# Peptides against a protein of PDB entry 3B8E, part 102

Target 1, 230 residues: chain A of PDB entry 3B8E
Amino acid sequence: PFLIFIIANIPLPLGTVTILCIDLGTDMVPAISLAYEQAESDIMKRQPRNPKTDKLVNEQLISMAYGQIGMIQALGGFFTYFVILAENGFLPIHLLGLRVNWDDRWINDVEDSYGQQWTYEQRKIVEFTCHTPFFVTIVVVQWADLVICKTRRNSVFQQGMKNKILIFGLFEETALAAFLSYCPGMGVALRMYPLKPTWWFCAFPYSLLIFVYDEVRKLIIRRRPGGWVE

## One batch from the design tools (peptide; made by RFdiffusion4, then SolubleMPNN)

Design b2_p17_6_s1 (from b2_p17_6, 14 letters changed)
Fold by OpenDDE base, seed 5:
Structure b2_p17_6_s1 (fold): chain B 230 residues (1-230), chain A 17 residues (1-17)
Amino acid sequence: as target 1 above (230 residues)
Amino acid sequence: DEVEKLLEEIKELLKKL
């Protein structure tokens, strides 16, 4: 999000506070829950890793985590961001290069795509209105990410949902996201304005995409062991 | 207030970058 904010000079899509809430709030319990996951049925059929040649973090893992899944997560957040701004009169093309004028408190006549003028205060309300749905979109996409991380090769349907700590983590991150989004005073304290409940559904196609993508990947690995996808 | 000030300072530093 921050890289696109710099490169495209668009209004800030995700605040620093919301990033901290993701990294320290919503991700920690789910990540710990993976340590309690049951071993895959085929784990003892795999050769042990050679600690001298095989890195713990290989290029395939980096590509999957940051290059593929991370990009789908970012796309989900940006989709929500662009839809909200478009509903408020700012089409995506109009946002390019707008940041300089958007962040200037002395400019109170920034025009939207329809010629409506926006004061600095009105623009900041719209910006902060985008931060919460972007955050919620990331949390909803993280549901799929957590579930796919249960296994490396087996389907989630083969592994099942027996890890009670992981289930607790999913509820905890969702409850925390709802608390941060709807608790009175969060708009002032965290610049997280309440979102319409309909915005929670905006992320669902991306969560489904991540899940389907990883299940297809795992299916390929099971059919062709030792391939470039592993 | 301090967190908002820190966030504004970080934003200003990032704008100068």
Scores: peptide ipSAE 0.000, ipTM 0.285, DockQ to the pose 0.022
Fold by OpenDDE base, seed 4:
Structure b2_p17_6_s1 (fold): chain B 230 residues (1-230), chain A 17 residues (1-17)
Amino acid sequence: as target 1 above (230 residues)
Amino acid sequence: DEVEKLLEEIKELLKKL
């Protein structure tokens, strides 16, 4: 999100406070929960990792985490961001290069895609209105990401949802997201304005896409061991 | 204002990277 903010010079899609809430709040407990996941049924049939040659973090893992899943997550967040701004009169094409004028307190006549002028205060309200739905979109996509991380090769349907700590993590991150989004005073304290409940559903197609994509990937790995998809 | 300062600090840190 921040790289696109710099490169495209668009209004800030995700605030620093919301990023901290993701990294420290919603990601920590789910990540810890994976340490309590049951071993895959075929783990003893796999060769042990060679600690001298096999890196814990390899190019395939980086490609999967940042290149594939991370890109789908980013697309989900940006989709929500662009929809909200479009509903407020700012079409995606008009946002390109707008950051400089958007962030200038002395410019109170920034035009939207329909010729409506926006004051600095009005623009900041719209910007902060985007931060909470973007955050919630990431949390909803993280549900799928956490579930797919349970296994490397086996389907989630084969592994099942027996990890009670992981289930707790899903409820915890959701409860925290709801608290940060709807608790009175969060708009003032964290600049996280309350969102319409309908915005929670904007991420569901992307969560489903991640889940389906990973299940298909795992299916290919099971059918063709040692392929480029592993 | 604090968030804007933090953003500026992060921008400066990113410029140093």
Scores: peptide ipSAE 0.000, ipTM 0.329, DockQ to the pose 0.022
Fold by OpenDDE base, seed 1:
Structure b2_p17_6_s1 (fold): chain B 230 residues (1-230), chain A 17 residues (1-17)
Amino acid sequence: as target 1 above (230 residues)
Amino acid sequence: DEVEKLLEEIKELLKKL
């Protein structure tokens, strides 16, 4: 997200406080919950990893986590960001290069895509209005990410949702997201302004996409063990 | 104001990254 903010010179899509809320607030409990997941049915049938040749974190894992899933997460966040800004009069094309003028407190006549002038204060309200839905989008996408991380090879339908701690983690991160989004004072404290409940649905296609993508990936791995997808 | 300043500093630090 931040790289695109720099490269495209768009208004900040996700604030630092919001990033910290993701990393420390919503992701920790779900991540820890994976330690309580039941082993895959075939785990004891797999050969042990060779610690001399097999990296714990390999290029394939990095490619999957950062290059694939992380990109889908980022796309989901940016989609929500662009939807909100478009609803406020700023079309995605108009946002390109706008950051310099957007962040200038002395410019109070920044025009949107429809010629409406926006004061610095109004622009910052809109910017901060984007932070919460972007955050919520990440949380909703993380539901799928957490669920797909339950197994490396088996389908979630084969593994099931028996991990009560993981289920609790999903509720906890959702409750925290709702709290941060709707609790009075969060706009002042965290610059997380309340979001319309409808904006939660902006993430759902991406959450579903991640889930379907990983299930297809796992299906391919099961059908073609030792393939490039593993 | 301090939180804004801190956020701006963090933004600037992140810009340097």
Scores: peptide ipSAE 0.000, ipTM 0.287, DockQ to the pose 0.024; fails the geometry check
Fold by OpenDDE base, seed 3:
Structure b2_p17_6_s1 (fold): chain B 230 residues (1-230), chain A 17 residues (1-17)
Amino acid sequence: as target 1 above (230 residues)
Amino acid sequence: DEVEKLLEEIKELLKKL
């Protein structure tokens, strides 16, 4: 999010505090929960990793985590961001290069895509209105990410949802997201204005997309061991 | 208030980055 904010010079899509809430809040318990996942049924048929030659983090893992899943997560967040700004009169094309004028407190006549002028205070309200839905979108997409990370090869339907700590992690991150979104004072403290409940559903297609994508990937790996998709 | 101010300062610093 921050890289696109700099490169495209758009209004800040996700606040620094909100990013910290993701990294330190919503992601920790889910990540720890994966250590308690049951071994895949075929794990004993795999040769042990050679610690001298095999990296723990390989190029395939980086490509999957950052190149595929991470990009889908980012797209989900940015989709929500662009929808909110469009509903407030700022079409995506108009946002390009707007940051400089957007962040200038002395400019009170920034025009939207329809010629409406926005004061600095009004613009900041809209910006902070984007932070909470973007955050919630990431959390909802992380549900799918956490679930797909349970296994490398087996379907989630084969593995099942027996990890109670993982289930707890899903509830914890959701409860934290709800707390940060709806607790009075969070708008002032975290610059996270209250979220309309409808925005929770904006992420669901992306969460489903990640889940389906990974299940298809795993299916291909099971049918064609040693393929380029592995 | 000090934490908020510090966070705003960090935000401003990051904007200048």
Scores: peptide ipSAE 0.000, ipTM 0.282, DockQ to the pose 0.025

Design b2_p17_6_s2 (from b2_p17_6, 14 letters changed)
Fold by OpenDDE base, seed 4:
Structure b2_p17_6_s2 (fold): chain B 230 residues (1-230), chain A 17 residues (1-17)
Amino acid sequence: as target 1 above (230 residues)
Amino acid sequence: DEVEELLEEIRKLLEEL
């Protein structure tokens, strides 16, 4: 998100507070859950036939998978961001290069895609209105990621303890998202304005995309054991 | 507050870039 903000010179799609909440709140639980799952899987690991090559392949595959999932997550967040801005009169094409004028306090006549002039304060309200939905979109997409990560290694039937950690992670992320989105004072304290329920649905296509992507990946792995996708 | 100040400084630096 931050890279696209810099490269495209668009208004800030995700505030620092929201980034911190993602990194510390939503990403920490998945990381912990993966660490526990790896520990459990390592206990169940038959001795790797070739620990050097199999580790390298697995690490590359994990890194590629997380990189790809992260890109899908970012796309979901940006989609939500662009939808909100478009609903407020700023079409995506008009946002390109707008950052400089957007963030300038002295420019109070920034035009939207329809020729409406926006004051600095009005623009910042719209920007901050994007932060919470972007965050929530990331959380909802992370749900899919968590479910996928947990379902990759074992058949659905062996998931007893893994399911509890997953459910806890999903609950924590959801509770954090709800707290940040709807708690009174968050708009003032964190510049995160309350979400319309409709914004939650912006994430669902991307969550579905992640599921489809992972199922296709699993299918490819099953059809080509020992391939580059393993 | 310190994190917010630091981030604001980073933002200013990025704007100067």
Scores: peptide ipSAE 0.000, ipTM 0.296, DockQ to the pose 0.021
Fold by OpenDDE base, seed 5:
Structure b2_p17_6_s2 (fold): chain B 230 residues (1-230), chain A 17 residues (1-17)
Amino acid sequence: as target 1 above (230 residues)
Amino acid sequence: DEVEELLEEIRKLLEEL
């Protein structure tokens, strides 16, 4: 999000406070829960990892986690961001290069895509209105990310949802996201303005996309062991 | 109150960045 903010010179899509809430709040319990996941059915049939030659984190894992899944997460967040700004009169094309004027407190006549003028305060309200839905979008996408991380090769349908700690983690992160989004005073304290409940659904297609993508990937791995997709 | 003040200071610092 921050890289696109700099490169495209768009209004800030995700605040630093919301990033901290993700990294320290919503991701911690789910990540710990993976340590309690049951071993895959074929784990004892695999050769032991050679600690001298086999890295714990290889290029394939990095490519999957940051390159593929991370990009889908970012797309989900930006989709939500652009939809909210478009509903407030700012079409995506109009946002390119707008940051300089957007962040200037002395400019109180920034025009939207329809010729309506926006004061600095009005623009900041709209910007901060985007932060919470972006955050929530990441949390909803993380549901799928957490579930797909249960296994490396087996389908989630084969593994099942038997890890009670993981299930607890999903509820905890969702409850925390709801708390941060709707608790009175969060708008002042965290600049997290409450979002319309409908905005939670903006992330669902991307969550589903991650799930389907990973299941297809795992299916390919099972059919062609030792392939480049592994 | 102290947390709010600290958050406001962090916000000011981030706005100056």
Scores: peptide ipSAE 0.006, ipTM 0.372, DockQ to the pose 0.027
Fold by OpenDDE base, seed 2:
Parts: structure tokens; C-alpha cells; sequence
Structure b2_p17_6_s2 (fold): chain B 230 residues (1-230), chain A 17 residues (1-17)
């Protein structure tokens, strides 16, 4: 997200505080919860492989898969960001290169895509209005990510939801997202303005995409053991 | 305003990295 902010010179989609909330609040507890997930039933059934070659290949493929999931998460966040800005009059194409004028306190006549002039204060309100939805989008997408990470090959339907700590992590993450989104004073304290309830659903297509992606990946791994997807 | 200025400074510092 930050790289796109720099390269495209768009208004900041995700604040530093929001990033910290993701890293410290929503990512750590789920990550810890995964450490307590039961081992996949088929892991111990695999014959010994060449530990050097197969480990390296697996690490590369896992890294690639997580990289792809991370990109899907980022795309979900940016989608939410662009939708909110478009709803406020700023179409995505108009945001390109706008950052310099957007962040200048002395420019109070920045025009939106419809010719409406926005003061610095109004622009910052809209910017901060994007931070919370971006965060919530990441959380909602992480639901799917957390659920799929519990297994390497087995479908979620086969492995089930047996880890109570994982389930707790999902609820904790959701509760934290709700708290940060709706608790009074979060706009002042964290620059996270209240979120419309409808914005929780904007991430669902991306959560579904991750889920489908992983189920397809796992299906391929089951059908073709030792393939390029493993 | 002060918090915004601080955040802006942090952003500038992050851009320099």
C-alpha cells in the first residue's frame, strides 16, 4: 500500500497508526493461534524426501503463495479506498498525482472529479475516513487467510475448525476491528473515523477469492503430489 | 492540528527511507 502511495502520488490510503494496528493487533494474535493448530493428518504420512532440495522448493512455493495472498489483501484494501473516494467525488484516475496538492494545507481549492472544491480539512476528513475501511477490509480478508493457513493440502471442509485458539483469534480480531471502527474518540486518537456498516461487506469478494484460490491450490496438490503448486 | 503535523512529519521521514 505504501509503495503505491509513493509511486502513484495518491492520497495516503492507510495511516501509520492503522498499519501498527494491523501488525500488532490483528496479525499477531491470529499468527500465534496458528501455532496451536493441529498438524495436518497427511504431513506425517509423507515419505522422506531430499531435505535440502525439497525444503528449498517448498519454502519458495509457500513464499509465493503468501505473496499472492498478500497482493489480494492489498487489492481489497485499495478497492475499498477507491470506492470511498469515488463516493466522495474523487474518481481513481483523478487521484493520480494529487497527493502534493492534497497534503498542502495552504491549498483549499483542490477540485474533485466533478469540479467541487475541497478545503484541506475536508480532504483530511475524507482521507481519514478511508483508513478505517482499509483496515477493516484487511481484517475481513484475513478471516479467509487464517482459515486456509491451517492446512497445506486438506480442504477446510476436511480439516474443520477444531482449534479453539484459532476460533478465539478470529473473534478477537473481529472484535478489535469493531472497537476501533465504532468506539468514540478513535477518530481523534487513531485517526480512524467511524465506518459505515456496509463497508464490512466490500471485502467479502476478496475473502472469497482467497478461499477459492486456496481450495483450488489444495485440490491441485492432492491430485498432483510434488507438482509446482506444492 | 499538532497530531496531523506529527503524522505528516512521520510520513516525510518514511518517504526518505
Amino acid sequence: as target 1 above (230 residues)
Amino acid sequence: DEVEELLEEIRKLLEEL
Scores: peptide ipSAE 0.006, ipTM 0.303, DockQ to the pose 0.024; fails the geometry check
Fold by OpenDDE base, seed 3:
Structure b2_p17_6_s2 (fold): chain B 230 residues (1-230), chain A 17 residues (1-17)
Amino acid sequence: as target 1 above (230 residues)
Amino acid sequence: DEVEELLEEIRKLLEEL
């Protein structure tokens, strides 16, 4: 989000404090919960890793985590951001290069895509209105990410949802997201203005997309072991 | 109100760091 803010010169889609809440708050318990996941049924049929040659984090894992799933997460967040700004009169094309004028407190006549003028205060309200939905979108997408990380090869339907710590992590993540979104004072403290409940649903297609994508990937791996999709 | 003002000041200080 911050890289796109700089490169595309758009209004800030997600605040730094909000990013820290994701990294340190919502992601911590879910990530730890994966250590308590049951081994896949075929784990003992795999050859042991060579500790001298095989890295724990390989290029394929990085490609999956950051190159594929991470991009879908980012797209989900930016989709929500662009929808909110579009509903407020700022079409995505109009946002390109707008940051300098957007962040200037002395410019009170920034025009939207329809020629409506926006004061600095009005623009900042709209900007901070984007932070909470973007954050919640990331959390909802992370539900799918956590679930797909349960297994490398087996379907989630084969593995099941028996890990109570993982289930707790999903609830904790969701509860924290709800707290940050709706607790009074969060708008002032974190620049996270209250979220309309409807915005929670904007992330669901992306969460479903990640889930379906990973299940299809795992299905291909099971049918064609040793393929490039692995 | 005083708590909100204090939080805003803290936030400004954090932005300056």
Scores: peptide ipSAE 0.006, ipTM 0.366, DockQ to the pose 0.031

Design b2_p17_6_s3 (from b2_p17_6, 14 letters changed)
Fold by OpenDDE base, seed 2:
Structure b2_p17_6_s3 (fold): chain B 230 residues (1-230), chain A 17 residues (1-17)
Amino acid sequence: as target 1 above (230 residues)
Amino acid sequence: DEVKELLEKIEKLLKEL
């Protein structure tokens, strides 16, 4: 998200505080919960890893985590961002290169896509209105990401949802997201303005996409062991 | 207000990187 902010010179889609809330708040407990996941049914049938040749983090894992799942997550966030700005008169094409004027406190006549002029204060309200929905979108997408990370090869339907710590993590991150979104004073303290409940559903297509993608991937791995998808 | 100013300073520094 931050790279796109720099390259495209768009208004800031996700604030630093919201990033910290993701990294330290909503991601920690779910990530730790994976340590308590039950072993896959076939794990003892696999050959032991050679620590000299088999990297723990290989290029394929990096490609999957950052190149695929991470991109889908980012797309979900940006989708929410663009929808909110479009509802406020700023179409995606108009946002390109707008950052310089957007962030200038002395420019109070920035035009939207319909010719309406926006003061600095009005623009910042809209910007901060994007931060919370972007954050919530990431949390909702992380539900799918956490669930797919339960297994390497087995379907989630085969593994089931028996890890109580993981279930707790899902509730914890959701409760924290709700708290940060709706608690009075969060707009002042964290620049996280209140979220319309409908914005929680904006991420659902992306969560479903991640889930379906990973189940298909795992299905391919089960049918063709040692393939490029593993 | 102080927290807001601090956050703005941090954001400014991040933009300068």
Scores: peptide ipSAE 0.006, ipTM 0.304, DockQ to the pose 0.025
Fold by OpenDDE base, seed 1:
Structure b2_p17_6_s3 (fold): chain B 230 residues (1-230), chain A 17 residues (1-17)
Amino acid sequence: as target 1 above (230 residues)
Amino acid sequence: DEVKELLEKIEKLLKEL
């Protein structure tokens, strides 16, 4: 998100505080919950990793985590960001290069895509209004990410949802997201303004996409073990 | 106001990173 912010010179889609809330608030409990996941049915049938040749974190894992899933997460966040800005009069094309004028407190006549002038204060309210839904979008996408991380090879339908700690983690991150989104004072404290409940649904297609993508990936791995997808 | 200033400082620091 921050790289696109710099490269495209768009208004900041996700604030630092929201990033910290993701990394420290919503992701920790779910991530820890994976330690309580039941082993895959075939785990003891797999050969042990060779510590001399097999990297724990390999290029394939990096490609999957950052290059594929992370990109889908980012796309979900940016989609929500663009939807909100478009609803406020700023079409995506108009946002390109706008950051310099957007962040200038002395410019109070920044025009939206419809010729409406926005004061610095109004622009910052809209910017901060984007932070919360972007954050929530990441949380909703993380539901799928957490669920797909339950197994490397087996389908979630085969593994099931027996990990009560993981289920608790999903509720916890959702409750925290709701708290940060709707608790009075969060706009001042964290620059997280309340979001319309409808904006939660902006993430659902991407969450579903991640889930379907990973299930298809796992299906391919099961059918073609040792393939490039593994 | 102090929290806002702190947040702005953190944002500035993160922008410098």
Scores: peptide ipSAE 0.006, ipTM 0.318, DockQ to the pose 0.027
Fold by OpenDDE base, seed 5:
Structure b2_p17_6_s3 (fold): chain B 230 residues (1-230), chain A 17 residues (1-17)
Amino acid sequence: as target 1 above (230 residues)
Amino acid sequence: DEVKELLEKIEKLLKEL
């Protein structure tokens, strides 16, 4: 999100506070829960890793985590961001290069795509209204990410949902996201204004996409062991 | 309040970069 903010000079899609809430709040318990996951049924059929030649973090893992899944997560967040701004009169094309004027408190006549003028205060309300749905979108996409991380080769349907700590993590991150989104005073304290409940559903297609993508990937790995996809 | 001020300063610095 921050790289696109710099390169495209768009209004800030995700605040530093919301990033900290993701990294320290919503991700920690789910990540720890993976340590309690049951081993895959075929784990003892795999050869041990050679610690001298085989890196713990290989190029395939980096590509999957940052290059593929991370990009789908970012696309989900940006989709929500662009829809909210479009509903408020700012079409995506109009946002390019707008940041300089958007962040200038002395400019109170920034025009939207329909010629309506926006004061600095009105613009900041809209910006902060985008931060919460972007955050919630990331949390909803993280549900799928956590579930796909349960296994490397087996389908989630083969592994099942027996890890009670992981289930607790999913509820915890969701409850925390709801608390941060709807608790009175969060707009002033964290710049997280309440979102319409309908915005939670904007992330669902992306969560489904991640899940389907990873299940297809795992299916390919099971059918063709030792391929470039593993 | 101090945390909020610090976060605002960090956000400002990041926007200036």
Scores: peptide ipSAE 0.011, ipTM 0.326, DockQ to the pose 0.024
Fold by OpenDDE base, seed 3:
Structure b2_p17_6_s3 (fold): chain B 230 residues (1-230), chain A 17 residues (1-17)
Amino acid sequence: as target 1 above (230 residues)
Amino acid sequence: DEVKELLEKIEKLLKEL
């Protein structure tokens, strides 16, 4: 989010504090929970990793984590961001290069896509209104990401949801997201204005997309072992 | 309030980079 903020010169889609809440808050317990996952049924049929030749983090893992899943997560967040700004009169094309004028507190006549002028204070309210829904979108997409990370080859339906620590992690990150979104004072403290409950649903298509994508990928791997999709 | 001010300063610095 911050990289796109700089490159495209758009209003800040996700605040630094909110990013820290993701990295240190919502992601820690879910990530730790994966250490308690049951072994896949075929794990004993796999050769052990050679610690001298095989990297723990390989190109396939990087491609999957950052190139595929991470991009879908980012798209989900940015979709929510663009929808909110569009509902407030700022179409995506108009946001390109707008950052300089947007962040200037002395410019109080920034025009939206419809010619309406926005004061600095009004613009900052809209910006901070984007932070919470973007954050919640990431959390909802992370539900699917966590679930798909349970297994490398087996379907989630084959593995099941028996990991109680993982289930706890899903509830914890959701509860934390709800707390940060609705607790009084979070708008002032974290620049996260209250979220309309409808925005929780904006991420669901992307969460479903990740889940379906990974299940299809795993299905292909099971049917064609050693393929390029692995 | 001090934490908020610090966070605002950090955000400002990040925007200036």
Scores: peptide ipSAE 0.011, ipTM 0.332, DockQ to the pose 0.025

